# Ledger of designs, part 155: peptides against a protein of PDB entry 5KEZ

Target 1, 320 residues: chain A of PDB entry 5KEZ
Amino acid sequence: NVAIYNPFRPWWERYQPVSYKLCTRSGNEDEFRNMVTRCNNVGVRIYVDAVINHMCGNAVSAGTSSTCGSYFNPGSRDFPAVPYSGWDFNDGKCKTGSGDIENYNDATQVRDCRLTGLLDLALEKDYVRSKIAEYMNHLIDIGVAGFRLDASKHMWPGDIKAILDKLHNLNSNWFPAGSKPFIYQEVIDLGGEPIKSSDYFGNGRVTEFKYGAKLGTVIRKWNGEKMSYLKNWGEGWGFVPSDRALVFVDNHDNQRGHGAGGASILTFWDARLYKMAVGFMLAHPYGFTRVMSSYRWPRQFQNGNDVNDWVGPPNNNGVI

## One batch from the design tools (peptide; made by RFdiffusion4, then SolubleMPNN)

Design b2_p20_2_s2 (from b2_p20_2, 10 letters changed)
Fold by OpenDDE base, seed 3:
Structure b2_p20_2_s2 (fold): chain B 320 residues (1-320), chain A 20 residues (1-20)
Amino acid sequence: as target 1 above (320 residues)
Amino acid sequence: AEALKKAREKLLAYYKKLNA
């Protein structure tokens, strides 16, 4: 991915890929392979956060400022380490003036235009699908158990399906023969938009963002909410079917929320309430649970926003 | 100093909007 130095190596640089090389601030491919092996050998499975909707931001300077030193040129859509070129992006498909998503009530824009400037891959192309599948299959062959698909709302479900159909079975050294990768898709569906979580049920589980938001409100006793109202928690609260839901109290994004609905999210900053929420989540049968492991950073609020929400995990000169 | 787009932070802002 892009190595960003202003601010200094933010957490979100990981979501601006320039190649599919397993060479990041967390380590190189050999180290990753070693970790996966050691984890699998003790029954700990690895799921990769796969950023496949887009490459890096269109405004990032061309060069070799990347975690693996690969050259890239966002301006010309040149990612030779893949390789991708201008033929592999949706620039010509997006019809907005900016090239970015401007109206989230337009499903076509949401999927065909750039997410906040991130170069949008043409996932309708078999070439692009194949390059992504090759990346994911390499990981599968290493021994990962599945994937979180980042920014799934911004990909057509059919394109995702086409990629998934190219995937290998899991590595039989650790998984039963014929096992398929575990897929969960990040879809932010809090209502009010045309794209629905249910659009993605056919590909695997989806993130249920209503879970953490509503649970936070209840635990905080906001708006007269009571724990007793959790009697029909899950589908009874309008959440997706349990067998399609991946649930969590917080994630790396909404953990940094402030104001509006973001304030309802419980995090380690509110330790007591957070433990209550996580405990409830783990005890309740609804959905597939995910527990967050995070870190403290020097929060500095200006005009209601944390100006340091970019801060990544504790690191040594960018190396985690 | 080059102004880099903070895409994920904008996504967070969008999430907040929807959750309001």
Scores: peptide ipSAE 0.039, ipTM 0.693, DockQ to the pose 0.562; fails the geometry check
Fold by OpenDDE base, seed 4:
Structure b2_p20_2_s2 (fold): chain B 320 residues (1-320), chain A 20 residues (1-20)
Amino acid sequence: as target 1 above (320 residues)
Amino acid sequence: AEALKKAREKLLAYYKKLNA
């Protein structure tokens, strides 16, 4: 991915890929293989956060300032390490003046235009699908158990399906023969938009962002809500079917105070309430649970916003 | 719901936005 130095190596640089090389701040491919093997050997499975909707920002300077030193040129849409070219992006498909998503009530914009300037891959193309599948298959062959698909809301479900149909079975060294990768898709559906979580049920599980938002409200006793109201927690609260839901109390985005759920989201900063929420989540049968493992950072609020929300995990001069 | 949506959009705009 792009190496960003202003601010200094933010966590979100990881979501601006320039290649599919397994070479990042966290280590190289050999180290990754080693980690996957060691984890699998003790029953810990690895699920990769796969960024396949886009490449890096359109205004990032061309060069080799990337975690693996790969050359890239956003201006010309050249990512030779893949390789991608101008033919592999939705520049011509997006009809907004800016080239970015301007109206989230327009599903075509959400899928075909750039997410905040991130170069949007033309996932309708078999070539692009195949390159992504090759990347994911490489990971599968290494021994990962599945994937979180980043920014799934911004990809057509059919395109995702086409990619998933190209995926190998899981590595038989650790998984039963014929096992399929576990897929969960990041889809932010809080209602009010045309794109629905249900659009993606056919591809795997989806993130249920209503879960953390509503649970936070209840535990905080906002709006007169009570724990007893959780009697029909799950589908009874309007959440997606349990077998399609990946649930969580917080994630990296809303932990920083801006994402889906807003101020209702409970985090480790509110330890007591957070433990209550996580405990409830783990005890309740609804959905597939995800527990957050985060870190403290020097929060600095200005006008209600943490200006240090970019701070990534503890690192040694950028190396994690 | 609308407020939450707006907040998410802002978050994405700031986090994943390219380096200016």
Scores: peptide ipSAE 0.067, ipTM 0.757, DockQ to the pose 0.068
Fold by OpenDDE base, seed 1:
Structure b2_p20_2_s2 (fold): chain B 320 residues (1-320), chain A 20 residues (1-20)
Amino acid sequence: as target 1 above (320 residues)
Amino acid sequence: AEALKKAREKLLAYYKKLNA
């Protein structure tokens, strides 16, 4: 991915890919392979956060300032390490003046325009689908068990399906023959927009962002909410079907949120309430549960906002 | 829910866009 130095190596630089090389501040491919093997050997499965909707930001300077030194040129849409070219992006399809998503009530913009300047891949093209599938299949060959598909809301469900249809069965060294990769899709559906979580049910599970938000308000006793109201927790609260839900108390994005909605999210910063929420989540049968493992950073609030919410995870392995 | 959506959008705009 792009190496960002201002601020210094933030967490979000990982979501600006310039290649599909397994070469980042998390380690190299050999180290990743070793980890996957070690985990699989003790029954711990690995699911990769796959960034397949886009490449890096359109405003990033061309060059080799990336975690693996690969050359890239966002201006010309040149990513030779893949390779991608100008033919592989939705620049001509997006009709907004900025080239970015401007109206989330327009599903076409949400899926065909750039998410905050991130170069939007033309997933309608078989070439692009194949390159992504090759990346994911390489990971499957290494021994991963499945994927979190980043920014799925910004991809057409049919394009996702086309990619998934190209995926191999899981590695038979650790999985039964014919096993399929576990897929869950990051879709932010809080209502009020045309794109719905149900659009993606056919591809796999979907993140239920209402879960952490509502649980937070209940445990915080906001608006007179009571724990007893959780009697019909799950579908009874308007959440997606349990067998389609990936649930969580917080994630890397919303634990850094602010404002009225962001404040409802429980995080490790509120240890007691957070443990209550996580404990409840793990005890309740609704959905497939995900527990967050995060880190502390030097929070500095200015006007109610943490100006250091960019701080990335600790790193001392010598990887640039 | 709407507040959470807005927070998410602001977060994305701030972090994922280079030089934001």
Scores: peptide ipSAE 0.058, ipTM 0.755, DockQ to the pose 0.072; fails the geometry check
Fold by OpenDDE base, seed 5:
Structure b2_p20_2_s2 (fold): chain B 320 residues (1-320), chain A 20 residues (1-20)
Amino acid sequence: as target 1 above (320 residues)
Amino acid sequence: AEALKKAREKLLAYYKKLNA
């Protein structure tokens, strides 16, 4: 991914890929293989956060300022380490003046335009699908068990399916022959927009962002909500079917107070209430559960927003 | 980079508004 120095190595640089090389601040491919092997050998499975909707931001300077030193040129859409060129992006499909998503009530914009300037891959192209599948298959062959598909809301479900159809079976060194990768898709659907979580049920599980938002409201006792109301928690609260749901109290985005759920989201910053929420989630049978492991950072609020929400995980002058 | 940061913050703010 790109190396961003202003601000200094933010967490979100990880979501600006310039290649599919397994070479980041977390380590190189050999180290990753070693970790996957050690985890699998003790029954811990690895699920990769796969960023396949886009490459890096369109405004990032060309050069070799990336975690693996690969050259890239966002201006000309050149990513030779893949390789991608200008023909592999949706610039011509997006009809907005800026090239970015401007109206989230326009599903076509949401999927064909750039997410906050991130160069949007033309996932309708078999070439692009194949390059992504090769990346994911490499991970599968290493021994990962599945994937979180980042920004799935911004990809056409059919394009995702086409990629998934190219995936190998899981590595038989650790998984039964014929096993398929576990897929869950990040889709933010709290209502009010045309794109729905149900659009993606055919590809695998989806994130249920209503879960953390509503649970936070209940545990905080907002709007007169009571714990006793959780008697029919799950589908009874309008959530997606349990067998399609990936549930969580918070994630890295809404932990920073801006994403889906807003101020209702419980985090480790409110330790007592957070432990109550996580305990309830783990005890309740609804959905496939995910527990957040995060870190503290020096929050600085201005006008209700943390100006330091960019701060990444603990590091020594950029070295993790 | 700063422009991208601002764009992301705007997006997150937008989500907050829509889903509040």
Scores: peptide ipSAE 0.031, ipTM 0.678, DockQ to the pose 0.724

Design b2_p20_2_s3 (from b2_p20_2, 8 letters changed)
Fold by OpenDDE base, seed 2:
Structure b2_p20_2_s3 (fold): chain B 320 residues (1-320), chain A 20 residues (1-20)
Amino acid sequence: as target 1 above (320 residues)
Amino acid sequence: ADALAAARAKLLAYYKKLNA
């Protein structure tokens, strides 16, 4: 991915890929293989956060300032380490003046235009699908158990399906023969927008962002909410079917005050309430549960926003 | 400050508001 130095190595640089090489701030491919093997040998499975909707930001300077040293040129859409070129992006398909998503109520913009300036891959192209599948299959062959698909809302479900159909079975050294990768898709659906989480049920599980938002409201006792109202927690609260749901109290985005859920989202900053919420989630038989492991950073609020929301995990001069 | 970072923060804030 791109190496960002202003601010200094933010967490979100990981979501600006310039290649599919397995060399980042966390280590090289050999170290990754070693970690996957050691984890699998004790029954701990690895799921990769796969960034396949886009490459890096359009405004990033060309050069070799990347975690693996690969050259890239956002201006010319040149990513030779893949390789991608201008033919592999949706620049001509997006019809907004800026080239970015301008209206989230326009499903076509949401999927064909750039997310926050990130160069949008033309996932309708078989070439692009194949390059992504090769990347994911390499990970499968290493021994990962599945994937979180980042920014799934910004990809057409059919394009995702086409990629998934190219995937290998899981590595038989650790998984039963014929096992399929576990897929869960990040889709923010709190209602009110044309894109629905149900659009993605055919590809795998989806993130249920209503879960953390509503649970936070109840635990905080906002709006007269009571714990007794959780008797029909799950589908009874309008959530997706349990077998399609990936549930969580918080994620890295809304832990920083961004994304879905608003101020109701509970995090480790509210330790007592957070423990209550996580405990309830783990005890209640709805959805596939995900527990957050995070870190503290020096928050600095200005006008209600943390200006240090970019701070990444503890590191040694950029090395994790 | 990085212009992209600022733009991202602004858009995420907007998106949060839209989904609230």
Scores: peptide ipSAE 0.028, ipTM 0.689, DockQ to the pose 0.645
Fold by OpenDDE base, seed 3:
Structure b2_p20_2_s3 (fold): chain B 320 residues (1-320), chain A 20 residues (1-20)
Amino acid sequence: as target 1 above (320 residues)
Amino acid sequence: ADALAAARAKLLAYYKKLNA
């Protein structure tokens, strides 16, 4: 991914890829392979956050400022480490003046235009699908158990399916023969937009952002909410079917106050309430659970916003 | 530019907030 130095190596640089090479701030491919092996050998499975909707921002300067040193040129859509070129992006398909998503109530813009300037991959092309599949299959062959698909809301479900149909079975050294990768898709659907979580049920599980938002409201006792109202928690609260839901109290985005759920989201900053929420989540049968492991950073609020919400994990000169 | 990348990250965060 792009190496960002202002601010200094933020967490979100990981979501601006310039290659599919497994060399990042966290380590090189050999170290990753070693970790996956060690984890699998003790029954801990690895799921990769796969950024496949886009490459880096369109305004990032060309060069070799990347975690693996690969050259890239956003201006010319040149990513030779893949390789991608101008033919592999949706620049001509997006009809907005800016090339970015301008109307989030227009499903075609949401999927065909750039997400906040991030170069939008033409996932309708078999070439692009194949390059992504090769990346994911490399990970599968290493021994990962599945994937979180980042920004799934911004990809056509059919394109996702086409990629998934190219995937290998899981590595038989650790998984039963014929096992398929576990897929969960990041889709923010709190209602009011044309794109629905149900659009993605066919590809795997989806994130249920209503879960953390509503649970936070209840545990905080906002709006007269009571714990007793959780008696029909799950589908009874309008959530997606349990077998399609991946649930969580918080994630990296809404932990920083700007994600789906707003101020209701409970985080480690409110330790007591957070433990209550996580405990409830783990005890309740609804959905597939995900527990957050995070870190403290020097929060600095200005006009209600943390100006340091970019701060990544503790690191040594950018290396984690 | 790095500063623009930060702005994009903020915009994405705000979008997700507005989606709630």
Scores: peptide ipSAE 0.030, ipTM 0.690, DockQ to the pose 0.423
Fold by OpenDDE base, seed 5:
Structure b2_p20_2_s3 (fold): chain B 320 residues (1-320), chain A 20 residues (1-20)
Amino acid sequence: as target 1 above (320 residues)
Amino acid sequence: ADALAAARAKLLAYYKKLNA
């Protein structure tokens, strides 16, 4: 991915890929393979946060400022380490003046235009699908158990399916023969927009962001909400079917106050209430649970926003 | 509140863009 120095190595630089090389601040491919092997050998499975909707931002300067030193040129859509070229992006498909998503009530824009400048891959192309599948298959062959598909809301479900159809079975060294990768898709659906979580049920599980938002409201006792109202928690609260839901109290995004769920989201900053929420989540049978492991950072609120929400994991001058 | 949260999600995407 791109190496961002302003702000200094933010967490979100990881979501601006320039190649599919397993070479980042977390380590190289050999180190990753070693970690996956060690984890699998003790029954701990690895699920990769796969960024396949886009490459880096269109405004990033061309060069080799990347975690593995690969050259890239956003201006010409040149990512030779893949390789991708101008033919592999949705520039001509997006019809907005800016090339960015301008109206989230337009599903076509949401899927075909750039997510805040992030170069949008043409996932309708078999070539692009194949390059992504090769990346994911390499990970599968290493021994990962599945994937979180980042920014799934911004990909056509059919394109995702086409990629998934190219995937190998899981590595038989650790998984039963014929096992398929576990897929969960990040889709923010709090209602009010045309894209729905149900659009993606055919590809795997989806994130249920209503879960953390509503649970936070209840635990905080906002709006007269009571724990007793959780009697029909799950589908009774309008959530997706349990077998399609991945649930969580918070994630890295809404922990920083600008994701789905708003101020109701409970985090480790509110330790007691957070423990209550996590405890409830783990005790309740609804959905597939995900528990957050995060870190503290020096929050500085200005006009209700944390100006340090970019701060990445603990590091020594950029070295993790 | 939920509608506001959805709007804030758009801002999240913006934060993923280079500020340099």
Scores: peptide ipSAE 0.056, ipTM 0.743, DockQ to the pose 0.065; fails the geometry check
Fold by OpenDDE base, seed 1:
Structure b2_p20_2_s3 (fold): chain B 320 residues (1-320), chain A 20 residues (1-20)
Amino acid sequence: as target 1 above (320 residues)
Amino acid sequence: ADALAAARAKLLAYYKKLNA
């Protein structure tokens, strides 16, 4: 991915890819392979956060300032390490003046325009689908069990399906023959937009962002909410079907205070309430559960906003 | 619901948008 130096190596640089090489501040391919093997050997499965909607930001300077040293040129849409060129992006499809998503009530913009300047891949093209499938199949061959598909709301469900149809069965060294990768899709559906979580049910599970938001409100006892109201927790609260839901109390985005769920989201910063929420989630049968493992950073609030919400995870492997 | 969606969009703009 792109190496961002202002601020210094933020967490979100990991979501600006310039290649599909397994070489980042988290480690190289050999180290990743070793970790996957060790985990599989003790029954711990690995699911990769796959960024396949886009490449890096359109305004990033061209060069080799990336975690694996690969050259890239956002201005010319040149990513030779893949390779991608100008033909592999949705620049010509997006009809907004900026080239970015400007109206989230326009599903076509949400899917064909750039998410906050991130170069939007033309997932309708078989070439692009194949390059992504090759990347994911490489991970499957290493031994991963499945994927979180980042920014799924910004991809057409049919394009996702086309990619998934190209995926291999899981590695037979650890999984039964014919096993399929576990897929869950990040779709932020809190209502009010034309794109719905149900659009993606055919591809796999979907993140249920209402879960953490509503649970936080109840645990915090906001608006007269009571624990007894959780009697019909799940579908009874308007959530997606249990067999399509991936549920969580918080994630890396909304634990920083401005994401889906807002101030109701419980995090490790509120330890007691957070433990209550996580405990409830694990005890309740609704959905497939995910527990967050995060880190502390030096929070500094200015005008109600943490100016250090960019701080990435602890790292001491140098400037790579 | 609309307010939360807008908040998410703003967060993404803050973190991922390149203005330089």
Scores: peptide ipSAE 0.041, ipTM 0.727, DockQ to the pose 0.069

